# Designs tried in a protein design run: peptides against a protein of PDB entry 5EIB. Part 105

Target 1, 366 residues: chain A of PDB entry 5EIB
Amino acid sequence: VDLEPGTMDSVRSGPFGQIFRPDNFVFGQSGAGNNWAKGHYTEGAELVDSVLDVVRKESESCDCLQGFQLTHSLGGGTGSGMGTLLISKIREEYPDRIMNTFSVMPSPKVSDTVVEPYNATLSVHQLVENTDETYCIDNEALYDICFRTLKLTTPTYGDLNHLVSATMSGVTTCLRFPGQLNADLRKLAVNMVPFPRLHFFMPGFAPLTSRGSQQYRALTVPELTQQMFDSKNMMAACDPRHGRYLTVAAIFRGRMSMKEVDEQMLNVQNKNSSYFVEWIPNNVKTAVCDIPPRGLKMSATFIGNSTAIQELFKRISEQFTAMFRRKAFLHWYTGEGMDEMEFTEAESNMNDLVSEYQQYQDATAD
Target 2, 366 residues: chain A of PDB entry 5EIB as posed
Amino acid sequence: VDLEPGTMDSVRSGPFGQIFRPDNFVFGQSGAGNNWAKGHYTEGAELVDSVLDVVRKESESCDCLQGFQLTHSLGGGTGSGMGTLLISKIREEYPDRIMNTFSVMPSPKVSDTVVEPYNATLSVHQLVENTDETYSIDNEALYDICFRTLKLTTPTYGDLNHLVSATMSGVTTCLRFPGQLNADLRKLAVNMVPFPRLHFFMPGFAPLTSRGSQQYRALTVPELTQQMFDSKNMMAACDPRHGRYLTVAAIFRGRMSMKEVDEQMLNVQNKNSSYFVEWIPNNVKTAVCDIPPRGLKMSATFIGNSTAIQELFKRISEQFTAMFRRKAFLHWYTGEGMDEMEFTEAESNMNDLVSEYQQYQDATAD

## One batch from the design tools (peptide; made by RFdiffusion4, then SolubleMPNN)

Design b2_p14_8_s1 (from b2_p14_8, 5 letters changed)
Fold by OpenDDE base, seed 5:
Structure b2_p14_8_s1 (fold): chain B 366 residues (1-366), chain A 14 residues (1-14)
Amino acid sequence: as target 1 above (366 residues)
Amino acid sequence: MLPGIFITLYDAPP
């Protein structure tokens, strides 16, 4: 789905264009212009019914629909505004189905779009209420991984998207292969979301290796486990050491010893025990799929529900507040039918979310 | 350029 027609032609003509049914391409004629309100109330609202018709048709073709996954950017008007509109509308129509998202968080290091803090804040407000599971993919973290870890001098959107794709492939492994832990979206939610509003995940991927070091790096279970829990491998720009894990899932892929995985997972938990809440028993889940990702012998994917994710929301909130206090660009949103109250409500709800994460970070076992 | 939104439906696990 896109509000710009040119994106669809690029996908259709691309190497993967034939994977998608032609009827499942829904596009507008006028883009959202990086405005959440255009995506949510005007241009996106005109297109939403066409998307819902496709969603209904595909849902009817499912034997047992468990839920939906939406991938979108929170910085752009289409991904943020129309994406959250679609989430809301799908939730209204399918209230008993899981809503999962991969939400790409904006960063000033990656985009010069000044209104991204508005789009992100307005989107997070919707995601808090209307999603069951949200993977936070932070462009800040992706850029830092590309630059610092992968040693890319000038990270491109292609480099960032490669990390996103690897992460998405990793976290969805259990949903795509039989007999895995968290084999369905609901089971994942039960294991990962102890409190309904605290459903924002910090994903991570291993191995992350620079091109120059690839030939010298052995892929071992200990190295994957160590790297997966490293803050530098997190796809959200949060340091897990500044918070506590509520829940963790680790997904290993490739031919490896389950015993070795269990031993290494126990070791890393024990080493990092201070960064876990003590009052959630068995809060680390491990899965092993014998099918490696393409081009790798083995990988590990991390899913963390950490109170450290409040750092991401604080960053967005600070940027939002700095603009909103000045009413900068606000007329572009109000001109699309938004009330200023929606901004204050979104800011408040995001601050409440931060406070909730902090509360559970500070909570002790009785 | 990628579409701004991707939607995936999850059916019953295999």
Scores: peptide ipSAE 0.400, ipTM 0.876, DockQ to the pose 0.786
Fold by OpenDDE base, seed 4:
Structure b2_p14_8_s1 (fold): chain B 366 residues (1-366), chain A 14 residues (1-14)
Amino acid sequence: as target 1 above (366 residues)
Amino acid sequence: MLPGIFITLYDAPP
């Protein structure tokens, strides 16, 4: 789905364009102009019914629908505004199904779009209420990985998208290959989400590889385990050492010893025990899939529900507040039918979410 | 950035 036709043509003409049914391409003509309100109330609202008709048709073709996965950007007007509208409408129609998202967080290091903090804050407000699981893919973290770890002097969207693709492939491993831990969306939610509002995940991937760097030696299980828990491998710009893990899932891929994986996972938990909550027993889950990712002998994917994710929300909130205090660009949103109160409500809900994470971070076992 | 919106439906394995 896109409000810009040229994006859809690029997907359709791409190497994977043929995997999608032609009727499942829904696109607008006018775009969202990087405005959440255009995506949510005007241009996106005109297209939403056409998308819902496709979703209904595909849902009817499922033998046992588990839920939905939506991939979107929170910086752009289409992904943020129309994406959250679709999430809300799908949630209303399918309240018993899991809503999973891959939500790409904006960063001023990656985009010069000034209104991205508005789009992100308005989107997070919707995601808190209408999703069961949200993978936070932070462009800040992706940029820092590309620049600092991969030594790319000028990270491109292609480089960032490669990391996104690797992460998405990693976290969906258990859903795509039978007999694994968290083999369904609901089981993942039960294991990862101890409190309904605290469903924002910090993903991580090892080994980190750039396009064209074929030369990464196959990492060992100890190296994969160590890198997976390294803050530099997190796809969200948060330091896990500044918070506590509520829950963790680790997904190993490739031919390896399960015994060695279990030993290394126990060792890393013991070394990092101060960064876990003590009041959630067995809060680390491990899966091993014998099928490696394409081009690698082995990999590890991390999913963390950490109170450190509040650093990401604080960053967005600070950027939002700096603009909103001056009412900068607000007329572009109010002109599309939004009320200024919706901005205040979204800011308040994000601050409440941060406060909730902090409360559970500071909670001790009584 | 991934442009646009991608929706995937998950069906239960048989």
Scores: peptide ipSAE 0.399, ipTM 0.876, DockQ to the pose 0.888
Fold by OpenDDE base, seed 1:
Structure b2_p14_8_s1 (fold): chain B 366 residues (1-366), chain A 14 residues (1-14)
Amino acid sequence: as target 1 above (366 residues)
Amino acid sequence: MLPGIFITLYDAPP
């Protein structure tokens, strides 16, 4: 789905364009112009019914629909505005199904779009209320990984999207291969989300290796485990050492010893025990899939529900507040039928979310 | 950034 027709042509002409049914391409003509309000109230609203018709048709073809996964950007007007409108409408129609998202967080290191903090804040407000699980894919973290870890001098959108695809493939492993931990979206939510509003995940992937170092790196279970818990491998720009893990899932892929995985996972938990809440017992879950990802002998994917995720929301909030205090660019949103009050409500709800994460970070077992 | 919106349905056949 896109409000820009040119994006759909790129997907159709791409290496996977033939995997999608032609009728499942829904596109607009005008674009959202990086404006959440155009995506949510005007241009996107005109297209939503056409998307819902496709969703209904595909849902009817499912034997046992678990839920939905939406992948979108929170910086752009289509992904943010129309994406959150779709989430709301799908939630209204399928209230008993899981809503999962991969939400790409904007960063001024990656995009020069000045209004991204508005689009992100307005989107987070919707995601807090209408999703069960949200993977926070932070363009800032992706850029930093590409530059610092992968040693790419000039990270491209292609390089960032490669990390996104690897992460998405990793976290969905249990859903795609039978007999694994978190084999369905509901079990994942039960294991990962102790409090309904605290459903924002910090994903991570290992191995992350520069092209020059790939030849010399032994991929071992200890190395994967260590890298997976390293802050530098997180796809959200948060330091887990500044917070506490509420819950963790680790997904290993490839031929490895389950015993070795369990030993290394126990060791890393013990070494990092200060970064876990003590009042959620057995809050680390581990899965092993014997099927490696393409081009790797083994990998590990991390899913963290950490109170450190508040650093991401604080960053967005600070950028939002700096603009909103001056009413910068608001006329572009109000001109599409938005009220200034909706900005204040979205800011408030995101600040409440930050406060809630802080509360559980400071909570003791006593 | 990934362009657009992708929706995936998860089915669990019995």
Scores: peptide ipSAE 0.409, ipTM 0.880, DockQ to the pose 0.862
Fold by OpenDDE base, seed 3:
Structure b2_p14_8_s1 (fold): chain B 366 residues (1-366), chain A 14 residues (1-14)
Amino acid sequence: as target 1 above (366 residues)
Amino acid sequence: MLPGIFITLYDAPP
């Protein structure tokens, strides 16, 4: 789905264009112009029914629909505004199904779009209420991984999208291969989300290796386990050492010993015990799939529900507040039918979410 | 360029 027609032609002409049904390409003509309100109330609202008709048709073709996964950017007007509109409408029509998102967080290091803090704040407000699971993929963290870990001098959107794709493939492994832990979206939610509003995950993927070091790197269970718990490997721009893990899932792929995986997972938990809450028993889940990802002998995907995720929301809130106090660019949103109160409500809800994470970070076992 | 939104439906395996 896009509000710009040119993106659909690029997908259709791409190497995977033929795997999609032609009728499942829904696109507008006007674009959102990086404005959440255009995506949510005007141009996106004109297109939403056409998308919902496709979603209904595909849902009717499912034998046992578990839920939906939406991938979008929170910086752009289409992904943020229309994406959250679609989430709301799908949630309204399918209230008993899981809503999962891969939400790409904006960063001034990657994008020059000045209004991204508005789009992100307005989107987070919708995601808090209308999603069950949200993977926070921060463009700042992706850029830092590309630059520092992968040693790419000038990271491109292609390099960032490669990390996103690897992470999405890793996270969805249990959903695609039967007999695994978290084999359905609901089991994942039950294991990962102890409190309904605290459903924002810090993803990570291992191995991450620079091209120059790939030939010299042994892929071992200890190395994968160490890397996926490293703060520098997180795809959200927050440090797990500044918070506590509520829950963790680790998904290993490839031929490896389950015993070795369990030993290394126990070791990393013991070494990092101060970074876990003590009042959630058995809060680390591990899965092993014998099928490696393409081009790797083994991999590990990390999913962390950490109170450190509040650092991401604080960053967005600070940027939002700096613009909103000056009423900068507000006329572009109000001109699309938004009320200024919607900004203050979204800011308030995001600050409440930060306060909730802090409360559970400071909570002790009774 | 990728489209701004991707939606995937998850069906239970038979």
Scores: peptide ipSAE 0.391, ipTM 0.874, DockQ to the pose 0.821

Design b2_p14_8_s2 (from b2_p14_8, 6 letters changed)
Fold by OpenDDE base, seed 4:
Order: structure tokens, then C-alpha cells, then sequence
Structure b2_p14_8_s2 (fold): chain B 366 residues (1-366), chain A 14 residues (1-14)
């Protein structure tokens, strides 16, 4: 789905364009212009029914619908505004199905779009209420990985998208291959989400590889385990050492010893025990798939529900507040039918979420 | 980034 027709032609002409049904391409004539309100209330609202008709048709063709997976950007008006509108409408129509998202967080290091903090804050407000699971893929973290770890002088959208694709492939491994831990969306939610509002995940991936860097030697299980828990491998710009893990899932891919994986996972938990909550027993889950990712012998994907994710939301909130206190650019949103109160409500709900994470971070076993 | 919104329906486990 896109509000700009030219993007759909690029997908259709791409190497994978043929895997999509022609009728499943829904596009508008006018883009959202990086405005959440255009995506949510005007241009996106005109297109939403056409998307819902396709969703209904495809849902009827499923043997056993578990839920929905939506990938969107929170910086752009289409992904943020229309994406959250679609999430809300799908949630309303399918309240018993799991809503899973890959939500790409904006960063001023990646985009010069000044209003991205508004789009992100308004989107997070919707995601708190209408999703069951949200993978936070932070452009700040992706940029820092590309620049610092991959030593790319000028990270491109292509470089960032490579990391996004690797992460998405990693976290969906259990859904794509039989006999894995968290083989369904509901089981993942039960294992990962101890409190309904605290459903924002920090993904991580090892080994970190750039396009064209075929040179990464296959990591060992100990190296994969260590890198997977390293803050530098997190796709969200927060340090897990500044918070506590509520829950963790680790997905290993490739031919390896289950015994070695279990030993290394126990070792890393013991080494990092101060960074886990003590009141959630058995909060680390491990899966091993014998099928490696393309081009790698072995990989590990991390999914963390950590109170450290509040650092990401605080960053967005600070950027939001800096503009909103001056009412900068608000006329572009109010002109599309929004009220300033909706901005205040979204800011408040995101600050409440931060406070909730902090409460559980500070909670001790009685 | 993929420029738009991608929606995938997750059917029964394989």
C-alpha cells in the first residue's frame, strides 16, 4: 500500500514484484507529504476502504488466520498516518487476531524531515493501544550500526534496508519453519508480553553484515551469543544495560549443537543477571533452526522486551516537545482536521508508557 | 525503506 503511485511501480518492476497479486497493490494518487494527518484523516482515509476490502478477501482465503503483520515507517506520512489507521481498522474488525508490526522509528541522522517527531509520536500513541507486538526498528540504531560497526562512511537507505531485511527474516524464522519455539503469533505474545502495553521489542542480529561484505567468517555459537546480547547489535538505539529485560527470545539459525546453544545462553544470562527482572521466571526462550539464512552459515536473532526501550521513546518525546512547545508546523496538521489536543494526548500516552517501563525497571521481588 | 505499507496475513503454522 502506498499513497504515491510511483513507489508501487518500483515494487512491481523489482525482482520480487511477481510474488504479489496485482489486485493486492493498493495505491493513491496523492502522497501524504510526510504529514501524519494526511495519511490518517484525508488521503489515507480515502484509500483505507480499498485496502480493507483486499484484507477481507485475503482473510477469507486463509485456512486459519492467526493475525496480521504490518511493516511501516513512523517518520513518513503514509507509513505513520495511513499505517496506524489501517492497524486501528483491522483491529476493530479482527479483535481476536494478533496485530504484529515492524515499526521503523525516524532519526534526524537519516532524514531531514523536520516533522518526523510528530508523525512518530502520533503513531506510537496508536501502536500502544492497537498492536499486540511491535518490533522497534530504529533508524538511529541502523545508522550507527552502518557507520560505526560496518564502517560505512555515508550510510544509504540501501544499507539500512539490508539490516531491516535481515532482522525481519530473523524474527520471522519461527513462523516460517515448523517445530520451532514461538511457531505462532499468539505463543510469541504470551512468551514476550507480560503486560499488554509493554509490547515494544528491541530486535538484534548477529552477525552484522553489509551488502558485499562476503568476508564475514561464520561466527561460532559463543561469538553469536555474545554479539546478540551486545548493545551495538541492537536495532533500537537503547542500551539494555540501562534497563532490565522483562522477556527475551533468541533464534539461532544454521547447523549447530543444541547443547552448545543452551550452555552459551545460560552463560550469557548468568553474566547479565543484573539486567533481568528477577520476578519473571524462565523469561529467556531459545529456538534453533537448522536452516541458515541466505549467504550465512550461522546467525542469531535477538528479541528483547526491555525497559531500556524507554530511551527510544524519550528521544522521540524530547524532539516532539522541542517543536510542539513552539507550535512549529502544527498548521499543516490542523489544516487536515486535527486538533492540538490529539498531539497532547499522544505525548501524554507516550510519557505514561515511559513511566510504566520505569516502574517495572525499579520493581523488586517482594 | 520500503516506501509504503506492507501487510502480511499470517495463516496456520506450517
Amino acid sequence: as target 1 above (366 residues)
Amino acid sequence: MPPGIFIELIDAPP
Scores: peptide ipSAE 0.432, ipTM 0.880, DockQ to the pose 0.860
Fold by OpenDDE base, seed 3:
Structure b2_p14_8_s2 (fold): chain B 366 residues (1-366), chain A 14 residues (1-14)
Amino acid sequence: as target 1 above (366 residues)
Amino acid sequence: MPPGIFIELIDAPP
């Protein structure tokens, strides 16, 4: 789905264009212009019914629909505004189904779009209420991984998208291979989300290696385990050492000893015990899939529900507040039918979310 | 660029 027709032509002409039904390509004629309100109330609203008709038709073809997985950017007007409108409308129509998202967070290091803090804040407000599981993929963190870990001098959107794709493939492994831990979206939600509003995850992937060192790096269970818990491997721009893990899932892929995985997972938990809440028993889950990802002997994917994710929301909130106090660009949103109160409500809800994470970070077992 | 929004329906594992 896109409000710009040119993006859809690129997908159709791409190597995977033939795997999609022609009717599943829904596009507008006028882009959102990086404005959440255009995506949510005007241009996107005109297209939503056409998207919902496709979703209904595809849902009728499912034997047992578990839920929906949406991938979008929170910086762009289409992904943020129309994406959250679609999430809301799908949630209204399918209240018993899981809503899972891969939500790409904007970064000033990656984009020059000045209104991204508005689009992100307005989107987070919708995601808090209308999603069950949200993977926070922060462009800040992706850029830092590309530059520092992968040794890319000038990271491209292609390099960032490669990390996103690897992560998405990793976290969805359990859904694609039967008999795994978290084999369905609801089991994942039950294991990962102890509190309904606290459903924002920091993903991570291992191995992350520079092209020059890939051929010399041994892939071992200890190395994967150490790397996936390293703050530098988090795809959300927060330090897990500044918070506490509520829940963790680790998904290993490749031929390895389950015993070795369990030993290394126990060792990393014991070493990092101060970074876990003590009042949630058995809050680390581990899965092993014998099928490695393409081009690797083994991998590990990390899913963390950590109170440290409040750092991401604080960053967005600070940027939002600095713009909103100046009333910068507000007329572009209000001109599309938004009320200024919607900005204040979104800011308040995000600040409440930060306060909730802090409350559970400071909570003791006593 | 990828489309601004991608939606996937997750059915039961075969």
Scores: peptide ipSAE 0.416, ipTM 0.874, DockQ to the pose 0.820
Fold by OpenDDE base, seed 5:
Structure b2_p14_8_s2 (fold): chain B 366 residues (1-366), chain A 14 residues (1-14)
Amino acid sequence: as target 1 above (366 residues)
Amino acid sequence: MPPGIFIELIDAPP
């Protein structure tokens, strides 16, 4: 789905264009212009019914629909505004199905779009209410991984999208291969989400290796386990050491010993015990899939529900507040039918979410 | 660029 027709033509003509049915390409004539309100209330609202018709048709073809996965950017108007509109409408029509998202968080390091803090805050407000699981993929973290870890001098959107794709492939491994932990979206939610609003995950991937070091790197279970828990491997720009893990899932891929995985997972938990809440027993889940990712012998994907994710939301909130106090660009949103109250409600809800994460960070077993 | 929004339906595991 896109509000810009040119993007859809690029997908259709691309290497994967033939994977999608022609009728499943839904596009508008006018883009959202990086405005959440255009995506949510005007241009996106005109297109939403056409998307829902496709979703209904595809849902009827499912034998046992578990739920939906939506991938979108929170910085742009289409991904943020129309994406959250679609999430809301799908949630209304399928309230018993799991809503899962891969939500790409904006960063000033990657985009020059000044209104991204508005789009992100308005989107997070919708995601808190209308999703069951949200993977936070932070463009800041992706940029830092590309620059610092992968040694890319000038990270491109292609480089960032490669990390996104690797992460998505990792976290969805259990859904694609039978007999694994979290084989369905509901089991994943039950294992990962102890409190309904605290459903924002910090994903991580290992191995992350520069092109120059790939030939010299041994891929071992201990190394994968260590890297997977390293803050530098997190796809969200927060330090897990500044918070506590509520829940963790680790997904290993490739031919490896389950015993070795269990030993290394126990060792890393013991080493990092101060960074886990003590009042959620058995809060780390491990899965092993014998099928390696393309081009690797083995990998590990991390899913963390950490109170440190509040650092991401605080960053967005600070940027939002700085603009909103001045009412900068607000007329572009109100001119599309938004009320200023929607901004204050979104800010409040995100600040409440931060406070909730902090409360559970500080909670003890006593 | 990828489409602005991508939606997947998750059916029963194979």
Scores: peptide ipSAE 0.418, ipTM 0.875, DockQ to the pose 0.824
Fold by OpenDDE base, seed 2:
Structure b2_p14_8_s2 (fold): chain B 366 residues (1-366), chain A 14 residues (1-14)
Amino acid sequence: as target 1 above (366 residues)
Amino acid sequence: MPPGIFIELIDAPP
């Protein structure tokens, strides 16, 4: 789905364009212009019914629909505004189904779009209320991985998208291969989300590889485990050492010893015990899939529900507040039928979320 | 990422 025809033509003409049904390409005539309100109230609202008709048709073809997985950017008006509109409409129609998202957080290091803090804040407000699971993929973290870890002098969108694709492939492993832990979206939610609003995940991946980089030497299970828990491997720009893990899932891929994985996972938990909450027993789940990712012998994907995720929301909130206090660009949103109160409500809800994470970070075992 | 939205329906586990 896109509000701009040109993006859809690029996907259709691309190497994978033929894997999608022609009728599943829904596009508008006018883009959102990086404006959440255009995506949510005007241009996106005109297109939403056409998307819902396709979703209904595809839902009827499912044998047992578990839920929905939406991938979008929170910086752009289409992904943010129309994406959250679709999430709300799908939630209204399918209230018993899991809503899972891969939400790409904007960064000033990657985009020059000045209104991204508005789009992100307004989107996070919707995601708090209407999603069950949200993977926070932070363009800040992706850029830092490309620059610092992969030694790319000028990270490209291709490099960032490679990391996103690797992460998405990792976290969806359990859904795509039979007999895995968290083989369904609901079981993942039960294991990962102890409190309904605290459903924002910090993903991580090991080994980190760029397109065209020489295949890294075969990593061992200990090296994968250590890298997976390293803050430098997190796809969200948060330091786990500044917070506490509520829950963790680790997904190993490749031919390895389950015993060795369990031993290394126990060792890393024991070494990092201060970074876990003590009042959630057995809060680390481990899965092993014998099928490696393409081009790797083995990998590990990390999913962390950490109170450190508040650093990401604080960054967005600070940028939002700096603009909103000056009423900068606000007329572009209100001119599309948006109320100024929605900005204040979104800011408040995100600040409440930060406060909730901090409360559980500071909570002791009674 | 592409600026667009991608929606996947998750059916029964294989």
Scores: peptide ipSAE 0.426, ipTM 0.874, DockQ to the pose 0.829

